# Peptides against a protein of PDB entry 6NYY: the designs that were tried, part 47

Target 1, 212 residues: chain A of PDB entry 6NYY
Amino acid sequence: KHFEQAIERVIGGLEKKTQVLQPEEKKTVAYHEAGHAVAGWYLEHADPLLKVSIIPRGKGLGYAQYLPKEQYLYTKEQLLDRMCMTLGGRVSEEIFFGRITTGAQDDLRKVTQSAYAQIVQFGMNEKVGQISFDLPRQGDMVLEKPYSEATARLIDDEVRILINDAYKRTVALLTEKKADVEKVALLLLEKEVLDKNDMVELLGPRPFAEKS
Target 2, 212 residues: chain A of PDB entry 6NYY as posed
Amino acid sequence: KHFEQAIERVIGGLEKKTQVLQPEEKKTVAYHQAGHAVAGWYLEHADPLLKVSIIPRGKGLGYAQYLPKEQYLYTKEQLLDRMCMTLGGRVSEEIFFGRITTGAQDDLRKVTQSAYAQIVQFGMNEKVGQISFDLPRQGDMVLEKPYSEATARLIDDEVRILINDAYKRTVALLTEKKADVEKVALLLLEKEVLDKNDMVELLGPRPFAEKS

## One batch from the design tools (peptide; made by RFdiffusion4, then SolubleMPNN)

Design b2_p14_1_s3 (from b2_p14_1, 6 letters changed)
Fold by OpenDDE base, seed 4:
Structure b2_p14_1_s3 (fold): chain B 212 residues (1-212), chain A 14 residues (1-14)
Amino acid sequence: as target 1 above (212 residues)
Amino acid sequence: SEIEKFIEELEKEL
């Protein structure tokens, strides 16, 4: 209770209503956020949903907030589910509107960064092998890649495969749960903000035991 | 705040 209240205070203080969304934009945001929320709800290794909102904050038109687990080590399966959750917004837009918006740009960036990190930093790809090198930071001179052009192509291919696999997994999940995405989106359009309790009332209890 | 460190926000720029 005290922790939730403290989160609400921190979150409430950051709500600068800076942008007025048009009704169609608000609808897009609602379905986008619903996609994230539902993906996170039904993915075992996703972080627990705390709040989902279609009220613009800062540069974001909507957001989903999750309680990250204090975890220093991540499995490949956990990283995949996080990728799927991150893709949930874009996938929802595709399912419901048949179009892709610019709203998923940051999500795609995050997914891409995660995929590269898994392959080239964490050695999580069998084809590339047990390699680890630092990814060039944005703005660092592309130092000579410590690998051949053939390896570069292999890395790029395996990154695309990983992202596509995560995308397909997300499409399958949200297609199965399409009615749930719709319910969440419609309720978001009504209430603008949903919490975990709203999600439980709407979808039932999350099917995975929250690691306390 | 310690709480801010424990909130992962998926901000969506549409």
Scores: peptide ipSAE 0.018, ipTM 0.584, DockQ to the pose 0.040; fails the geometry check
Fold by OpenDDE base, seed 1:
Structure b2_p14_1_s3 (fold): chain B 212 residues (1-212), chain A 14 residues (1-14)
Amino acid sequence: as target 1 above (212 residues)
Amino acid sequence: SEIEKFIEELEKEL
């Protein structure tokens, strides 16, 4: 309760009531956020949904908030499910609207960053091997890559494969759960903000036991 | 707060 209230206060304090979304934009955001929410609901290793909102906040037109687990170590499976959850918005837009919007750019960036980290920092790709190097930080001079051009190409190819696999997994999931995405999106358009209880009422209990 | 750092806000800039 206190933790949720603290999060709500931080989030609520950032809610700017001043941005009026056009009806079409609001619809796009609702389906986008519904995609994230439903993907997170049905992926075992995704973080539990706390709140989903289509109320603009800062530069964001909507958001899904998840309860972070105090977890410092992630498995490859956990990272994949997180990637799928992150792709959920984009995939939802594709399923329902057949169009690509710029709204998923940050999600794609996060997915791309995660994929690179898995391959070049965590050694999670067998083809690239057990290599680990620091990714250039924003603003760091492009230090000489500690690997050959051939290795660079291999990394890029394997990153693309990993992202595509996550994308296909997300498409399969949200296609199966298309009716649930629609339900969540429609309820978002009505309430603008949903919590975990709203999701339980709409979809039933999350199929994965919350690790106490 | 440490909590804020762990909140992955999927802020979507549309």
Scores: peptide ipSAE 0.018, ipTM 0.579, DockQ to the pose 0.047; fails the geometry check
Fold by OpenDDE base, seed 2:
Structure b2_p14_1_s3 (fold): chain B 212 residues (1-212), chain A 14 residues (1-14)
Amino acid sequence: as target 1 above (212 residues)
Amino acid sequence: SEIEKFIEELEKEL
């Protein structure tokens, strides 16, 4: 308990108890986090959920913590499931509220970055082919792209296709598991913090074996 | 810390 709290303090900053979310905002956050949690629960290659919280920390209004895999190599399937999990919050908001909030901006950025990396760094797209270029980091001068404008357009199109496919997959999953998302969201509104045991009690054991 | 590397936080800035 003390160790987890210490880690939470270091990573999440001090719980600024000062941001009182309005009830409707808190509800939105609960369903958003529930979307991530449930997507991660039912995606084989997603990281196991450790904790989900709707208590604001720093600039974040909620968070889900996952046990990262100590791996340096990722498959295309693993990256897709991670994209779907990352989209889970936005998809949940769409399913339950029919609206999109700004809370998913960082998630969309992460998904976009992952999609570009898959296509232009890892050569995981058949149309673009086996190309590997470093993506400019934030603050790096956009050096001249080593490929044509036609290739750039192709990359952008294929990135969009990949993200849309991940989005559709997430919509299908969370629509199927809509009742589970609601259960998690409602329990979050009650407890504010859920752990893996709470999820097991609510949803049953995760259907995928924990890869040790 | 090594532990910070092991927690992927999906911080959602609303």
Scores: peptide ipSAE 0.017, ipTM 0.563, DockQ to the pose 0.042; fails the geometry check
Fold by OpenDDE base, seed 5:
Structure b2_p14_1_s3 (fold): chain B 212 residues (1-212), chain A 14 residues (1-14)
Amino acid sequence: as target 1 above (212 residues)
Amino acid sequence: SEIEKFIEELEKEL
């Protein structure tokens, strides 16, 4: 209770400083956030949704709050579902508007980072093999890659394949659940903020047991 | 147990 109130106060404090979105932008944000929310709802290994908002805060035009899993180990399947959930906003925009916006930049960055980590840090790709390299941090001139240029190209190709697979999975899911995305988006436009209970009322109970 | 909630901020610069 106290922690939630503290987060709400911090969020509320940041919300007061944010720009008012134009109606069309607000609509785009609503469908984007609905995409994340619905993808997370129907993906087994996604984190449970706690709150989704289209009220701008700080640099974000919307946000979703999830219950983190206290996990130190992730399976390939779990990482894939997280990638799909992260792509949910972009995919929703594509399904409903047939266009791409800059709003998914951070999501794409996260997905890209996850894909590279799976392939070059966790050894989760059969073609690249059981390798583990540190990813260059932003600003580190990694002068020398610990692998050949041919391996670098292979890594890049396999990263694209992984991202595309996650994207296709997300498209399939949100296309199947298109009506649910619409319902969530419309309710977001009305209430601006939805919680887990709103989602249960709208979509029914999440089909996966919440890990207590 | 204080459920550490992580907020995914969607920085939409539209």
Scores: peptide ipSAE 0.019, ipTM 0.589, DockQ to the pose 0.038

Design b2_p14_1_s4 (from b2_p14_1, 6 letters changed)
Fold by OpenDDE base, seed 2:
Structure b2_p14_1_s4 (fold): chain B 212 residues (1-212), chain A 14 residues (1-14)
Amino acid sequence: as target 1 above (212 residues)
Amino acid sequence: MEIEELIKELEEEL
């Protein structure tokens, strides 16, 4: 207990007890986090959920903690499921509220970065082919792209296709599991923090074997 | 086993 709280303080910053979310904002966060949690639960290659919280920490209004995979190599399928899990919050908001919030901006950035990396760094797209270029980091001078503007447009189009495919996959999953998303969201509103055991009690065991 | 806790901050930029 004290050790987990210490790790949570170091990683999450001090609980700024000062951000009292309005009830409607807290509801939005609960459904957002439930979307991530449920997507991660039912996607084979997603990381197992350890903890989900709607208690604001630092700049975040909620967070999900996952068991990290000690792996350096990722398959295209693994990256797709991670993209779907990352889209789970945004998709949940759309399904339940018919609106989108700014809360998914970091998720969309992460998904976009992953999609570009798959196409431009890892050569995982058939139309673009076996190319590998470093993406400019935030603050790096935009080095001249080592490819034509036509190739740049093709990359942007294929990135959009990949993100849209991940989005549609996530919509299909969370629509099928809509009742589970609602159960998780409602329990989050009651407990503010859920662990893996709460998820097992609510949804049953995760349908995929834990990679030992 | 260093549990590298991957905390995914889902709403960092509000």
Scores: peptide ipSAE 0.018, ipTM 0.551, DockQ to the pose 0.039
Fold by OpenDDE base, seed 4:
Structure b2_p14_1_s4 (fold): chain B 212 residues (1-212), chain A 14 residues (1-14)
Amino acid sequence: as target 1 above (212 residues)
Amino acid sequence: MEIEELIKELEEEL
């Protein structure tokens, strides 16, 4: 109770800077957020959805709130499902509008960062091997890559493969669940905010046991 | 169980 109210106050404090979206922009946001929500609903290792909103907050035009798992160690499968959930907005826009917007830039950045981390920090790629290098931070002088140009090309290729695999998985999922994405998007346009109960009413119970 | 709510801003640049 007190924690939910504190979060609502922090969240509600951010609502005061609502940008007025045009109806077509609001529609794009609704389908984008619905893509994330539905991907997260049907991916086993995605974080449980708590809330999805198309009310602009800060720099974001919409958001989804998830219950993070208190987890220090992630499997490759968990990271893949998180990548797919993160691509859900972009994929939804492609499926419904046949176009892509700039709205997925941050999602693509997150996916790219995750893919590089998996390959060059966590050693999760068999072709690159069991290597671990620190990724240059944005703004650090590009220290000489601790690997050859050939290894750099291999890393870039394997990153692209991993992202494309996550993208294809997301396309397959949201194409199968296209009607569910549309239901969520339409209800978002009506209510502007959905919670977990709204999602259960629309889609039925989440098919995966939430780790309590 | 402290529900650390992660607000994921999904559309920062729309």
Scores: peptide ipSAE 0.019, ipTM 0.602, DockQ to the pose 0.038
Fold by OpenDDE base, seed 3:
Structure b2_p14_1_s4 (fold): chain B 212 residues (1-212), chain A 14 residues (1-14)
Amino acid sequence: as target 1 above (212 residues)
Amino acid sequence: MEIEELIKELEEEL
């Protein structure tokens, strides 16, 4: 108990017990986090969910904790499922509320960064080809891109295609599992924190074996 | 395109 709370404080910061979310904001966060949780549950290559919470920590209104994969190599399929899981919050908000919130901005940033890395760093796009360029780091001088403006446009187009494909896949999944997203969201509104056992009780065992 | 502009476009399209 005390050691787990200490680890949670180191990873998540002090629970700001003082951030009272409005009921509608708390509902939005619950459905957002339920979208991530359910997408991660039904995607084979998603990281196993350990904990999901709608208790605000630091700058986040909710969070999910996943078991880190002890792997150094990722397939295109694994990266796609991670993108879909990351889009799960935004897609859940669209399915249930038909609106966009600022809560998905960090998720969209992560998805965008992953899509660019797949195309320009890992050479995973057939149209762009076998290229590997360092993405500009925050604070690096605008180093001249080692490719033409035509290649830059092609990269931007293929990034949009990849993100849109991940989005459509996530919409299809969470639409099929809409009742499960609602069950998780309602239970989050009641308990504020769910673990893997709560998810197993609610949805049944995860259909994929935990990769040891 | 800046990542921030792409995020804005995605937020408008999605």
Scores: peptide ipSAE 0.007, ipTM 0.571, DockQ to the pose 0.678
Fold by OpenDDE base, seed 5:
Structure b2_p14_1_s4 (fold): chain B 212 residues (1-212), chain A 14 residues (1-14)
Amino acid sequence: as target 1 above (212 residues)
Amino acid sequence: MEIEELIKELEEEL
């Protein structure tokens, strides 16, 4: 109990008990978080869901908590599934509401950062090749890029391709699992917080063995 | 291109 609450405080921040979401906003958040949860459930290399909540906390209107994998090495496939899970919220909003909201800004940032890292730090793109450069941190003077403008354009193009591939994969998955996303969203609107057991009851056991 | 500009372009393409 105390340890879970401590983890929840670290991940979610202080519950902003004062943020009353409008019913329509609460619905949007429920489907957004359901998108993350369901994508994570059905992606082999995604981290297993521990908890999903639509209770506003310091950094967001909802959150999903996953069991972190203690691993230092990630495959391209693992990074792709993580990108898809991160896009799950935005894709759910698009599938159910036909619109996008600002709620996915942090998710898009994470996906973009991951895509750039795969291409320019990890050498995971065949067209760009076996390169590894440090990405400029926010606030570092943009030191001259160690590559040509033509290479910069190629990197930007391949980043877009990678993100679009992850997006299309997420759309395909959540479209196939649309009824499951709706079940999770509706139960979130009722309970505000779901755990792994609620997800098992709704969706059945996760089709991938949890790495113990 | 800055990451923020790419995010904006992606949001417009979606």
Scores: peptide ipSAE 0.007, ipTM 0.560, DockQ to the pose 0.683

Design b2_p14_2_s1 (from b2_p14_2, 7 letters changed)
Fold by OpenDDE base, seed 3:
Structure b2_p14_2_s1 (fold): chain B 212 residues (1-212), chain A 14 residues (1-14)
Amino acid sequence: as target 1 above (212 residues)
Amino acid sequence: DKELELWEERLRKA
């Protein structure tokens, strides 16, 4: 308990008890976080959910916390499921509200970074090939890309394809599990914080055995 | 110490 609180303080800052979200925004946050939680629950290679909250902390309106697996090697399938889980909030907003918000900015940044890394660092795209280049670091002089403009366009196209595929996969999943997203969102609006046990009570056991 | 991955929706100050 004390250790988890210490980690939460370092990462999330102090709960700003003072900023009460309007009911409509709180509803948006609840469905957004429910999207992340449910996507992670039903994706085989997603990290196990620990906690989901719609209590604002620092600059965050809501959050989902996951326990990463102790692994050094990631498969293409694992990276895809992680992308889908990351897109879960945006997809939930689209499914339930027919509109999107700025809330997914950090999620989209993570997805974008992952997609580029898969293609240009890990050589996971067949069209681009087995290449590995460092992505430009923030602040490094625009190092000339070690590849042609044609290759740059190909990379950009394949990144878009990969992200769109992850998005479509997430839409399919959360559409299938729409009732579960609703259940989680409604319970979040009631309790504000859910843990793994709450999710098990609500949805049943996660269908994938957590490798202990 | 397993690093927890936090997925956070951030309030953008308008």
Scores: peptide ipSAE 0.144, ipTM 0.734, DockQ to the pose 0.055; fails the geometry check
Fold by OpenDDE base, seed 1:
Structure b2_p14_2_s1 (fold): chain B 212 residues (1-212), chain A 14 residues (1-14)
Amino acid sequence: as target 1 above (212 residues)
Amino acid sequence: DKELELWEERLRKA
């Protein structure tokens, strides 16, 4: 508990008790976070949910926290489920509101980074092949790309395909579990913070055994 | 100590 709180403070910052969201924005945040939580609950290779909150912290309006596995190697399947979990908020907004917000910007950034890394760092795409190069970091001089413009276009196309596949998978999942997303969102609006036990009470045990 | 991954919706002030 104390260690988790310390990590939470470092990552999420201090709760802004003074920032009152408009009811409609708070509703959007609740459904967004519920999307993350439910996606993570029903994806086999997603990390276990620890906490989900709609209390603003720092620059964030809401958050879901997961306990990562102590692993250094990730499979393509694990990375896909992680992408789907990350897209859960955006997908939930689309399903429930028929509109998208700017709230998913950081999620989309993470998904984009993961997709590029899979294709150009980890060699996980058959069309691009078994290649690995470093992605330019912020502030790095745009070094000449070690590949042709045609390869650049191929990379961009395959990134889009990968993200779209993850998005479609997430849409299918959260559509199937739409009632569960609603339950979580409504409970978030009531309690503002949910833990793993709240999720078990609401949805039942997570269908995947936690590998010790 | 496992580093917690936080998935956060950030309000960027326009």
Scores: peptide ipSAE 0.119, ipTM 0.721, DockQ to the pose 0.057
Fold by OpenDDE base, seed 5:
Structure b2_p14_2_s1 (fold): chain B 212 residues (1-212), chain A 14 residues (1-14)
Amino acid sequence: as target 1 above (212 residues)
Amino acid sequence: DKELELWEERLRKA
């Protein structure tokens, strides 16, 4: 309670300085954030939703906040569901508007990073195999890749396959739950901020037990 | 203090 209020006060103070969105953009943000929220709600290995907002803050036009589990080990299935949740906004835009916006840039960055990490750091791809290489950091001298150009192409192909699979999974999920996405989006447009309780009232209890 | 990973969707102004 106190921590949530403190976050709200800090967030609320930052929210007053944010740009007013046009109604159509605000609608896009609402459906985008609803996509994240609903994807996270119905994916078993996604983190529980704490808050979703369409009030612009800093460089963000909207946000969804999740409570991550304290874990050090992630399965391939967990990473996939996280990717799907992250793609939820983009997928929602596609489903509802038939168009995509630049809003998903940071989401796509995260998904891209996760996909590469799974393939070249965690050895989670059968074609690439049980390998682990450090990804070049921004600003590091592009050291010669410890693998051939053929391997580089294979990695790129498998990254695309992984992301596309996550995308298709998300499309299937949010298409099935399309009415729920709309309910969340409409309520966001009314209240601007929703918490877990609002989601429970709207969608029912999350179908997965909160692992304490 | 559970670090809330704020998945802030930064809709960056193009």
Scores: peptide ipSAE 0.172, ipTM 0.752, DockQ to the pose 0.062; fails the geometry check
Fold by OpenDDE base, seed 4:
Structure b2_p14_2_s1 (fold): chain B 212 residues (1-212), chain A 14 residues (1-14)
Amino acid sequence: as target 1 above (212 residues)
Amino acid sequence: DKELELWEERLRKA
């Protein structure tokens, strides 16, 4: 009851400052968000979707809520699934429209940050090895990299490989589930807000047990 | 708006 009321209040707050999008942009947003939603639905280690909205508010055109996980340790596989879910919007745009938009900028930033962290902070890349460097923060003077230019190039290459692998995995998944992405997108265009129950009605139960 | 804090913002306006 209290959780449902909190959710209802959140939705009501989203409706108050709506900007009207052009129909084509609204369609792009719907398919973008559907891509995220479906990717998250079929990736085991993605965060379970609670709600998704294509009602624009402030600077955001789409919004999602996920079941928070109190997780402090992540495996490489878990991080990959999270990357794939994050790429779901971009991939959906590519699959359905044959074009990409600026809408995925924040997603790509997150994926890029995750990839670099995996390779240079978490030591999760075999070629780069068991190393850990602090990534320069925005505004830090470009301190001399504690590694050679050759290592820098290797890192850059491996980051691209990791992101491309995640992208390809997401393409494969959403291509397989293309009809599901379409269903979610169309329902989003109709209802503008979907919850977990809507997703279950469209796609069936999420194929992964909720870790209690 | 505390309510928006629970939502992940996506698709920022360029």
Scores: peptide ipSAE 0.364, ipTM 0.837, DockQ to the pose 0.068; fails the geometry check

Design b2_p14_2_s2 (from b2_p14_2, 7 letters changed)
Fold by OpenDDE base, seed 5:
Structure b2_p14_2_s2 (fold): chain B 212 residues (1-212), chain A 14 residues (1-14)
Amino acid sequence: as target 1 above (212 residues)
Amino acid sequence: DRELELWEERLRRA
């Protein structure tokens, strides 16, 4: 699925520092990852957090890892919460620093892909309607679209609306939970890696039942 | 060592 988060098979203990960051960048990473973690914690349909780390690994400066739900069907609400969780890092940067970085590139890619899929593959938008088109794969030659330019414009507009709605929802959530984001970020700067138990100690039990 | 399949959100270096 083109809208799915990157799934990695990781072996415990593979986390190694690949790069030393300046303190200011390390702080940015911590708050970014805290945004993901807290958003995922308080969004009902987000997957359970397993680990959040600010230890650089490969091209990643930090990451939040989630256990995927054992499901094949997704609701519109589930997809929205996933989008919000994915936007959590970017939103955290905005809230705490008043500026954004390039670090959210992969997050935005995932959100973009999900939004388009919802509208043109899953028929989840009322204006566009009950349609399902295959999205071009990376490297595929797109000769023609199965819809008009007017429809293309409509799709683009509705994608922007959907993403903006998810963004606003995330801003509202992380603003409400700003103190929690701060707690997580500060502990990340100290420990560099947090697990679910650390989150419970900081924030209390996740308000939703674990589906893992 | 336990191998897990995880969804991962990553902050990438530019």
Scores: peptide ipSAE 0.217, ipTM 0.771, DockQ to the pose 0.126
Fold by OpenDDE base, seed 1:
Structure b2_p14_2_s2 (fold): chain B 212 residues (1-212), chain A 14 residues (1-14)
Amino acid sequence: as target 1 above (212 residues)
Amino acid sequence: DRELELWEERLRRA
């Protein structure tokens, strides 16, 4: 408990209980976080959900926390499921509200970064091939790209394809599990914070065996 | 005691 709280403070900052969102925004946050939670619940290679919250922390309006596996090697399938989980919030907003918000900016950044890494660092795309280039970090002088403009265009196209595939997969999943997303969102609006046990009570046990 | 390297997804304010 104390260790989890310490990590939570380092990662998320202190809860701003005094920051009251408008009811409609709070609803958006609840459904967004429910999307993450449900996507993670039903994706085999997603990390186990520890906690989901719609209590604002710092600049964050809500969050989902996961227990990462001590894993150094990731498969393409694992990275895809992680992308889908990360898109779960945006997809939930689209499914339930028919509109999207700026709230998913960090999720989209992570998805974008993952997609580029898969294609240009991990060699996971057949069209681009078995290549590995360092991605420029923010602030590094954009050195000349070690590839042609045609390759740059190909990379951009394949990144878009990969993200769109992940998005479509997430839409299909959360559409199938729409009632579960609703249940989680409504319970979040009531309790503001859910843990793994709450999810088990609401949805049943996670359908994937915890690899010990 | 696994050092819980927690990762989180955040819905951020605009």
Scores: peptide ipSAE 0.231, ipTM 0.776, DockQ to the pose 0.061; fails the geometry check
Fold by OpenDDE base, seed 3:
Structure b2_p14_2_s2 (fold): chain B 212 residues (1-212), chain A 14 residues (1-14)
Amino acid sequence: as target 1 above (212 residues)
Amino acid sequence: DRELELWEERLRRA
């Protein structure tokens, strides 16, 4: 208990007692975070969920916390499941509300960065091939791309395809698990914070063995 | 002393 609280304080910052979300926004946050949580629960290569919260902290309205695996090498499958988990919030909003919000901006940024990295840095796309270029960092002068405009277009197309594939996979998953997303969202609205044990009680044990 | 590098997915304010 004390250790979790300490980690929570270090990572989440101080709970802003003063940020009262409107009920509809709080509902949106709950379903968004439930989408992340459930996607991570049912994706084999997703990291184990530690905590999910709809209590605003700092600039965040809600969050899902995961324990990353101690690994230095990532497969395409692992990166895809990570992308799907990251898209879980946006997808949940679409499924339950038929609308999307600005809340997924950071998620989409992460997914976009991951997709470009997979194709341009890790050579994980068959059409683009076994190439590796450094992506311009936000502060680097956009020097001339080390590849042709045709290659640039191909990269952009394949990035879109990869993200769309991850999105579709996430839609399929959360549609199948729609009732579970609802359960998590409703419990979040009640308790505001859920841990792994709450998820196990609600959904049953995660179908994938925790790698010890 | 495992520094738990925790991942957070955060929904940000617009």
Scores: peptide ipSAE 0.193, ipTM 0.750, DockQ to the pose 0.063; fails the geometry check
Fold by OpenDDE base, seed 4:
Structure b2_p14_2_s2 (fold): chain B 212 residues (1-212), chain A 14 residues (1-14)
Amino acid sequence: as target 1 above (212 residues)
Amino acid sequence: DRELELWEERLRRA
């Protein structure tokens, strides 16, 4: 009851600041968010979806709420599933529209940051090796890279490989689950806000046990 | 609105 009331208040707060989108843009948002939702549903290590909204507010056109994960250590496999979920919106746009939009900019930024962190901070790439360097922060003077130009090129190549692998995995998943993405997108266009129960009604129970 | 902080913003306007 108290949690549901809190959710209603959040939704009500989002509705008061709505901007009108063109129908085609609204459709793009719905399918983009459906891509994230379905990818997260069928990826074991993705954060479970609580709510998704295509009601625009401020600069955001879509919004999602996930179950908080109290986790301090991440495996490479867990990070990959998180990357795939993050790519779900872009992949959905490609599958359904044959075109991509600027909407995935923040998703791509997150994926890029994750990929670089895995390779140059966490030592998770075999070619680059067990190294750990701080990534340049925005506004830091381009300090001399603590590695050679050849190493820089290797890092860039391995980042692209990792992102492309995540992208391909997401394409395969959402292609397999294309009908599910469409169901979610269509229901989003109707209701604008979905919760976990709506997802269960559409897709069945999430196939992964909630880690208690 | 502290409750909005629980929502992840997606699809930023260009």
Scores: peptide ipSAE 0.375, ipTM 0.837, DockQ to the pose 0.068; fails the geometry check

